# Peptides against a protein of PDB entry 4Y8H, part 111

Target 1, 222 residues: chain A of PDB entry 4Y8H
Amino acid sequence: TTIVGVKFNNGVVIAADTRSTQGPIVADKNCAKLHRISPKIWCAGAGTAADTEAVTQLIGSNIELHSLYTSREPRVVSALQMLKQHLFKYQGHIGAYLIVAGVDPTGSHLFSIHAHGSTDVGYYLSLGSGSLAAMAVLESHWKQDLTKEEAIKLASDAIQAGIWNDLGSGSNVDVCVMEIGKDAEYLRNYLTPNVREEKQKSYKFPRGTTAVLKESIVNICD

## One batch from the design tools (peptide; made by RFdiffusion4, then SolubleMPNN)

Design b2_p28_3_s3
Fold by OpenDDE base, seed 4:
Structure b2_p28_3_s3 (fold): chain B 222 residues (1-222), chain A 28 residues (1-28)
Amino acid sequence: as target 1 above (222 residues)
Amino acid sequence: SAAAQAAALAAMEARTREATARARAAQA
């Protein structure tokens, strides 16, 4: 997995690749790694896919209840605190590594959370097996006061670095843009750089194409 | 005993399920 977050002048963008793996096997070529906690608070998940989905759904439900109870829009720091406390309680056994981002009445926010419940803050972040490939792009091209378009480009370039250089990353780029005063823009398959061309040949041969040189029927029941 | 064999089989199946669950843990 390669996941990134980038702050820009009026909001935050997160992006992810779309490969899921089971050891050496590609389990899914187009999985969704961007999860909605609330309408304006999204996260990207790395680690165990089931744990990232389940923990974000659980906290999303609790954030909705908290929002209704307080009569307030959800805050990114509230989601961060709930995720942190939950993950810490399970001592890293919930294999969720999250980039949490959003907009709320206090502004735009970008955080990371590790499975043991540690949290970081930054203007740009990367996690997953492709995080070093992504961070090389981020460190090379990040600047202060990015525009929305520059931040989307930087995030998508960083995900592509993971797609091309990390075995655990691949296929497509998903993006979610959270701008102050707007609805969240979820751009599923924003880039699809790995569309397979048509096969030049068919390997469907008629029956009998390979000659049978010898046949033997053995009775295995006496 | 049949009970000891059943317990040993259940323990092997549990280890296989756990190993399979670890091997099938889709990483994102």
Scores: peptide ipSAE 0.118, ipTM 0.486, DockQ to the pose 0.024; fails the geometry check
Fold by OpenDDE base, seed 2:
Structure b2_p28_3_s3 (fold): chain B 222 residues (1-222), chain A 28 residues (1-28)
Amino acid sequence: as target 1 above (222 residues)
Amino acid sequence: SAAAQAAALAAMEARTREATARARAAQA
């Protein structure tokens, strides 16, 4: 997996690759690794796919209840705190590594969470097996005061570095843009750089292409 | 002993089940 987050002047973008693996097997070529916690709070997940999905759904439900109870829009720091406390309680046995991002009444936020419940903050972050490939792009091209378009490009270029260089990453780039004062823009398959061309040849050979080398008729019934 | 063989088999089966469970866990 390669997941990234990048802050820009008016919001935050997260992006992910779309490969899921089962050891050496590609389990899904186009899995969704971007999860909605709330309308304006999204996360990208690496690690155990079931754990990333289940923990984000659980916290999403509890954030909705908390929002209703407090009569307040959900805050990214509330989601962060709930996620980290849950993960810490399970001592890293819930294999979720998350980049959590969003916009709320306090502004735009970008955090990471590890399975043991540690958290980081940054203007750009990467996680997963492709994180070093992504970080090489981020460290080379990140600047302060990125535009929305520059941040989407930087995030997608960083994911592509994972797609090309990490065995655990592949297929497509998904993007979610969370801009202050706007709805979240979920761009499923924003880039599809691995579309296979039409098969130029068929393995359907004419009858008789394989020679019969020997025939034997055996009576099985008397 | 038959008991030692049964214990060795059970330990091999447990390791196989664990390895199979790990191999089936989808990673993102």
Scores: peptide ipSAE 0.089, ipTM 0.464, DockQ to the pose 0.027; fails the geometry check
Fold by OpenDDE base, seed 3:
Structure b2_p28_3_s3 (fold): chain B 222 residues (1-222), chain A 28 residues (1-28)
Amino acid sequence: as target 1 above (222 residues)
Amino acid sequence: SAAAQAAALAAMEARTREATARARAAQA
């Protein structure tokens, strides 16, 4: 997996690849790794796919209840705190590594969370097996005061570095843009750089393509 | 023996559960 987050002048973008693996097997070529916690708070997940989905749904449900109880829009730091406390309780046995991002009444935020419940803050972040390939692009091309378009490009280029160089990453680029004062823009399959060409040959042959070289009838009963 | 068949079935079910757990442990 390659997941990234990038802050820009008026918001935050997160992006992910779409490969799921089971050891040496590609399990899914077009899985979704971007999860909605609330309308304006999204996360990207690496690690165990079931754990990333389940923990984000659990915290999403609790954030909705908390928002109703407080009569307030959800805050990214509230989601961060709930996620880290849950993950810490399970001592890393829930294999969720998350980039959490969003916009709230206090501004735009970008955080990372590890399975043991540690958290980091940054202007750009990467996680997963492709994180080093992504970080090489981020460190080379990140600047202060990015535009929305520059941040989407930078995040997409960083995910592509994972797609091309990490065995655990592949297929497509998904993007979610969270800008202050706007709705979240979820861009499923924003880039599809791995469209499969038509196969030159088929392994489906007509019956009888293999010649019968010898036939023998054997009586099994005397 | 019925006990050896039950043990072989339990070992096959354990391998199937482990293979299913590995199949559910899709890494993202």
Scores: peptide ipSAE 0.070, ipTM 0.434, DockQ to the pose 0.023; fails the geometry check
Fold by OpenDDE base, seed 5:
Structure b2_p28_3_s3 (fold): chain B 222 residues (1-222), chain A 28 residues (1-28)
Amino acid sequence: as target 1 above (222 residues)
Amino acid sequence: SAAAQAAALAAMEARTREATARARAAQA
């Protein structure tokens, strides 16, 4: 997996690859690794796919209940705290590595969470097996005051570095853009750079290409 | 002995749980 988050002047973008693996096998070529916690708070998940989905759904449900109880829009720091406390309780046995991003009444936020419940903050972040390939692109091209378009490009270029160089990453680029004062823009399959072309040749030979050399009919019933 | 069969079964169940955990852990 390759997941990234990038802050820009008026919001935050997250992006992910779409490969799921079972050891050396590609299990899914087009899995969704971007999860909605709330309408304006999204996360990208690396590690165990079932754990990333289950933990984000659990916290998403509790964030909705908390929002209704408090009569307030959900905050990214509330989701961060709930995820952190849950993951720490399970001592890294829940294999979820998350980039959590969003917009709320306090502004735009970008955080990472590790399976043991540690948390980081940054203007750009990467996680997963492709994180070093992504970080090489981020460190080379990140600047302050990115536009929305520059941040989407930087995030997609960083995911492509994982797609091309990491065995655990591949297929497509998914993007989610969270801009202050707008709805979240989920761009499923924003880039599809691995569409297989039509096979130029077929190895299906016509019947009779292998000659029958001998035929014998044997009665097996006495 | 019933204890050796229980230990062999527990070791087979542990290997099956590890193999099933490796097969079910689709890593994203």
Scores: peptide ipSAE 0.087, ipTM 0.459, DockQ to the pose 0.028; fails the geometry check

Design b2_p28_3_s4
Fold by OpenDDE base, seed 3:
Structure b2_p28_3_s4 (fold): chain B 222 residues (1-222), chain A 28 residues (1-28)
Amino acid sequence: as target 1 above (222 residues)
Amino acid sequence: SAAEAAAALARMEERTREALARARAAQS
């Protein structure tokens, strides 16, 4: 897994790879890792896709009820606190790490939550097995006052670095852009770097590459 | 009650905001 977040001049972008793995097996090549908590608050998660989705739906419902009751827009810090408390209640047995990002009346926010309950704040963040490769790209190319387009590119380049350098990361790149004063923009399969055009079937592997014989794609999304 | 839940959430938000402010100050 590789997940990233990048702040820009007027908002925040998060991105994730779409590979799901069960041990050495690629279970799903297009697993969604970006989850909506509210219209303008999203998270990127690692763990079983089912557990992360269930937790984000529960928190999303509670935030929605609170927003309706108070007649106030949801706050990113509310989502962060609820996620942190939920993860802490399970004593880190939920091996989930999350990036939480969004826009609210107080501005744009980018946070991470580790399984042990620590929270980080930054202008850019990366988590997952590909996070070192992603962080190298972020540290090398991040600058103050990024545009929306520069931030999307930087986040996508960081995810691609994770995909190329980590067996646990890969397939496509999903992006969510949260800009102040606009609706959130969810870009499913924003990049599809591993979509082999059907026509290039004839990659002659150099002598010495062991042919991985059987990819069994087990569709675990029932 | 919904009001008690809202008040509890507001207190949690404030504690989180304060913790984040401290974390930002430590990174600067």
Scores: peptide ipSAE 0.015, ipTM 0.441, DockQ to the pose 0.034
Fold by OpenDDE base, seed 5:
Structure b2_p28_3_s4 (fold): chain B 222 residues (1-222), chain A 28 residues (1-28)
Amino acid sequence: as target 1 above (222 residues)
Amino acid sequence: SAAEAAAALARMEERTREALARARAAQS
């Protein structure tokens, strides 16, 4: 998994790879790791995908309920606190870590939460098995006053670095853009770098070549 | 256990969903 968040001049971008693995096996090539908590508050999940979704849905429902009762727009810090409390309560049973980002009446926010309950704040963040490669890109290219387009590019480049350097990361790049005064923009499969071009290598077999369809080497060890 | 935690989460989610349904009904 590779997940990133990047602040820009008027909002925040989060991005994730779409690979899900079960041990050495790619279980899903198009797993969604970006989750909506509220219309303008999203998270990127890492760890057990099922646990991340269940937690996000619970927090989303609780935030919606709180918003309804208070007649207040959801706040990113409220989502952060609820996620932190939940992850701490179930520490050791839920192997999830999250980037939480969004916009609210107080501005744009970007946080990370570790399963052990620590919280980080930054202008750019990366988590997951590809996070070191992603962070190298972020540290090299992040600047103040990024445009939306520059932030999307930077986040996508960071995810791609994670994809190329981590077996646990790969497939496509999903992006969510949360800009102040706008609706959130979820860009599913924003990049598809691992679309195997069907290289229809038409292997023109020379006349007389039998295609070996299956070779089974049975090593009989006596 | 992980199974017990998952079951606890599911119960919390259900209670929250029910509360949301009641809140939405109170606003129509």
Scores: peptide ipSAE 0.021, ipTM 0.458, DockQ to the pose 0.021
Fold by OpenDDE base, seed 1:
Structure b2_p28_3_s4 (fold): chain B 222 residues (1-222), chain A 28 residues (1-28)
Amino acid sequence: as target 1 above (222 residues)
Amino acid sequence: SAAEAAAALARMEERTREALARARAAQS
């Protein structure tokens, strides 16, 4: 898994690979790792996808209720604090690392949360098994005053570096763009770098060769 | 209770903002 966040001149981008990893098993499923907390506050999850989704839904509901009662737009720092408290309450049994990002009336924000409750702040962040390769790309190419397009490209390039360096990283890249004064843009399957072209290897098997390779796609989602 | 919850969250937000400001200052 690789997740990244990149600040740009007018907002923040987060990106994630979409491959689900359950331990050493690479599940060739395109699972979204970007989760909406509120319309303008999103997170990227590394770890158990189910835990991240359940937590973000709970926090999203509480933030929405709070926003309604206070007539105040949701704040990224509120989401951050609620996520930290929830993760701490479960004493790291939720083995999740999160990037939390968004826009609010105070500006654009990018944070990370580690399973042990530490929080980082940065203009660019990476987490997950491909994080080192992603960070190398971010450190090399990040600059102040990135455009939206430059930030999307940088985040995507960083995720791709993570995917190529870690066989457990996703086959596709999802991107969410949160720009000040605009609606959030969720770009599902923005890149599909590991779509092996079905090279129709028309393996003309010579007459008499038994094709041994049964691909069984096991759907694990009941 | 909603007002109390709102006030509690506001205090938590402020503490978080202050902590983040200190962290940013240490990184600069």
Scores: peptide ipSAE 0.016, ipTM 0.412, DockQ to the pose 0.032
Fold by OpenDDE base, seed 2:
Structure b2_p28_3_s4 (fold): chain B 222 residues (1-222), chain A 28 residues (1-28)
Amino acid sequence: as target 1 above (222 residues)
Amino acid sequence: SAAEAAAALARMEERTREALARARAAQS
């Protein structure tokens, strides 16, 4: 499972791989799923899918209730705090990790929650079994002032890197875009166009050139 | 226990759902 979050100039993108949804072969108990907490606050969860869904629904209901009573838009930090409290109180050391992201009147936010309750803040985040490969892509290609489209691409490329490192099979990527002043956009099965395998330039070696695949220099001492 | 925690969560969810329904009804 690989989940990522990427901030862009006017919002935040989260993405998750859909391998756990594609069939029995990836019996990865870690279903990466995007879950709606509120219209503009989403999380990417990895771990026991049922637990993550139940928790996110509960938090969503509580956030909505609070919003109704206060006549205020839900805040990402409120969702973050509630998620942390529930993960600790009810799940204990269940190895669930979450990326929580959204937009609210204070701006765009991106957080991660680890199973042990630590919270990270960043412009880009990656969690899961493919997180190292995903992070390598994020670190290499993230820049300030990303556009929405660049952020979606970057998040998708990062997820794909995580997938290729783990199973080598093309997986669909789910993406949720939360932009300030807009409704959240859920892009289900966002197929990045086939990364054209950079056709290894078939170096047509000219006739008579032997490709040296392995050179072993054996020094025969006389 | 995990079972007790799950049951507590379920009870909290139900209470929240009921409270939300009441709040929505009060607005309308």
Scores: peptide ipSAE 0.022, ipTM 0.521, DockQ to the pose 0.022

Design b2_p28_5_s2 (from b2_p28_5, 21 letters changed)
Fold by OpenDDE base, seed 5:
Structure b2_p28_5_s2 (fold): chain B 222 residues (1-222), chain A 28 residues (1-28)
Amino acid sequence: as target 1 above (222 residues)
Amino acid sequence: SAAALARRLQAHAEVVAARAAAIAAVLA
């Protein structure tokens, strides 16, 4: 997995690859690794796919209840706190590594969470097996005051570095853009650099392709 | 010693379980 987050002038972008693996097997070529916690708070998940999905759904439900109870729009820091406390309680046994990002009435936010419940903050972040490949791109090209378009490009280039260089990453780039004052823009398969071409040859052979070399009739009745 | 082998087997079983969990985490 390669997941990234990048802050820009008026919001935050997260991106992910779309490969799911089962050891040496590619289980899914086009899985979704971007999860909605709330309408304007999204996360990218690395580690155990079931745990990343389940924990984000659980916290998403609790954030909705908390929003209703407080009569306030969900805050990224509330999601961060709920996620880290939940993960810490399970001492890293829930294999969720998350980049959590969003916009709320306090602004745009970008955080990371590790399975043991540690959290970081940054202007750009990467996690997963492709994180070093992604970080090489981020460290080379990140600057202050990124535009939306520059941040989407930077995030997608960082995911592509994982796709091309990490065995655990592949296929497509998914993007989610969270801009202040706008709805979240989920760009499923924003880039599809690994579209399989049509097979030049068919493995459907006509009947009779295997020649009969010998025939023998044996009487089996006494 | 049998105890050192048992600790190595347990550490290996924990590494295999952690690798199987990390493989299951990478498998997921």
Scores: peptide ipSAE 0.005, ipTM 0.210, DockQ to the pose 0.068
Fold by OpenDDE base, seed 4:
Structure b2_p28_5_s2 (fold): chain B 222 residues (1-222), chain A 28 residues (1-28)
Amino acid sequence: as target 1 above (222 residues)
Amino acid sequence: SAAALARRLQAHAEVVAARAAAIAAVLA
């Protein structure tokens, strides 16, 4: 997995690759790793896919209830606190590594959470097996006061670095843009750099291309 | 959405063009 977050002048962008793996096996070529906690708070998940999905749904439900109870728009720091307390309670046994980002009445926010419940803050973040490939791009090209377009490009370039260089990352780039004063823009398969081309040759041969040397039909049930 | 499809097609075309150019440059 490669997940990234990048702050820009008026908001935050998160991005992810779309490969799911089970050891050396590609389980899904186009999984979704961007999860909605609330309309304007999104999370990118690395680690155990089931744990990232389940924990974000649980906290999403609790954030909605909290928002209704307080008559306030949900805050990214509230989601951060709920997530970290939940993960800490389970002492790293919930394998969720999260980049949590969003906009709220206090501004734009970008955080990371590790499975043991530690949290970090930054203007740009990367997690997952492709995090070093992504971070190489981020460290090379990040600047202060990024525009929305520059931040989307930087995030997508960082995810592509994971796609090309990390075995655990691949296929497509998903993006979610959270800009102050706007609805969140979820860009599923924003980039699809691995579309399968048409085969140059047909490998379907006519019947009889390979001779059958012997055939035997055995009835196994008397 | 039609806009999302258009972006996917454009991004794919750009990647294919860039790869073709890179291959051509190596063969040249």
Scores: peptide ipSAE 0.000, ipTM 0.167, DockQ to the pose 0.021
Fold by OpenDDE base, seed 2:
Structure b2_p28_5_s2 (fold): chain B 222 residues (1-222), chain A 28 residues (1-28)
Amino acid sequence: as target 1 above (222 residues)
Amino acid sequence: SAAALARRLQAHAEVVAARAAAIAAVLA
């Protein structure tokens, strides 16, 4: 997995690859690793796919209830705290590594969470097996005061570095853009750089391509 | 702007400080 987050001048972008693996097997070529916690708070998940999905759904539900109870829009720091405390409670046995990002009344936020409940903050972040490939791109091209378009490009280029260089990453780039004052823009399959071309040849050969060397008819019944 | 960046850095520092205080309070 390669997941990234990039802050820009007016918001935050998260992006992910779309490969799921089971050991050496590609289980899914186009899995969704971007999860909605709330309308304006999204996360990208690495680690155990079931755990990333389940924990984000659980916290998403609890964030909705908390929002209703407090009569406030959900905050990224609330989601972060709930995720952190939940993951810490399970001592890393919930294999969720998350980049949590969003916009709320306090502004735009970008955080990471590890399975043991540690958290980090940054202007750009990467997680997963492709994180070093992604970080090489981020460290090379990140600048302050990125535009939306520059941040989408940087995030997608960083995911592509994972797609090309990490065995655990592949297929497509998914993007979610969370801009202050706008709805979240979920760009499923924003890039599809691994579309298979049409097969130029058929495995249907004419009859007689393989010679019959011997034929025998055996009567099994008298 | 440098001022917006400074406010964001300050907000991050406050969150980090609040977390450090919360961790210290749990360890205490």
Scores: peptide ipSAE 0.000, ipTM 0.157, DockQ to the pose 0.026
Fold by OpenDDE base, seed 3:
Structure b2_p28_5_s2 (fold): chain B 222 residues (1-222), chain A 28 residues (1-28)
Amino acid sequence: as target 1 above (222 residues)
Amino acid sequence: SAAALARRLQAHAEVVAARAAAIAAVLA
């Protein structure tokens, strides 16, 4: 997995690859690793796919209830706190590594969470097996005051570095853009750089292409 | 360059401010 987050001048972008693996096997070529916690708070998940999905759904439900009880729009930091406390309670046994991002009444936010419940904050972040490949791109090309378009490009280039260089990453780039004062823009399969070309030859032959060399009928009973 | 350091310090200050705002927002 390669997941990234990048802050820009008026918001935050997260991106992910779309490969799921089971050891050496590609289980899914086009899985979704971007999860909605709330309408304007999204996360990218690495680690155990079931745990990332389940924990984000659980916190998403609790954030919705919390928003209703407080009569307030949900805050990214509330989601961060709920996630970290939940993960810490399970001492890293819930294999969720998350980049959490969003916009709320306090502005745009970008955080990371590890399975043991530690958290970090940054202008650009990467997690997963492809994180070093992604971070090489981020460290090389990140600048302050990124535009939305520059941040989407940087995030997608960082994911592509994981796609091309990490065995655990592959296929497509998913993007979610959270801009202040706008709805979240979920761009499923924003890039599809691994479309399989048409096979030059087919191995489908008509029946009878292989000749019958010999036939024998044997009576089993006299 | 001093300008790159100033931008990096400003970025760190904004991250710290965002973290402080985030902590304050979780505690509020």
Scores: peptide ipSAE 0.000, ipTM 0.161, DockQ to the pose 0.024

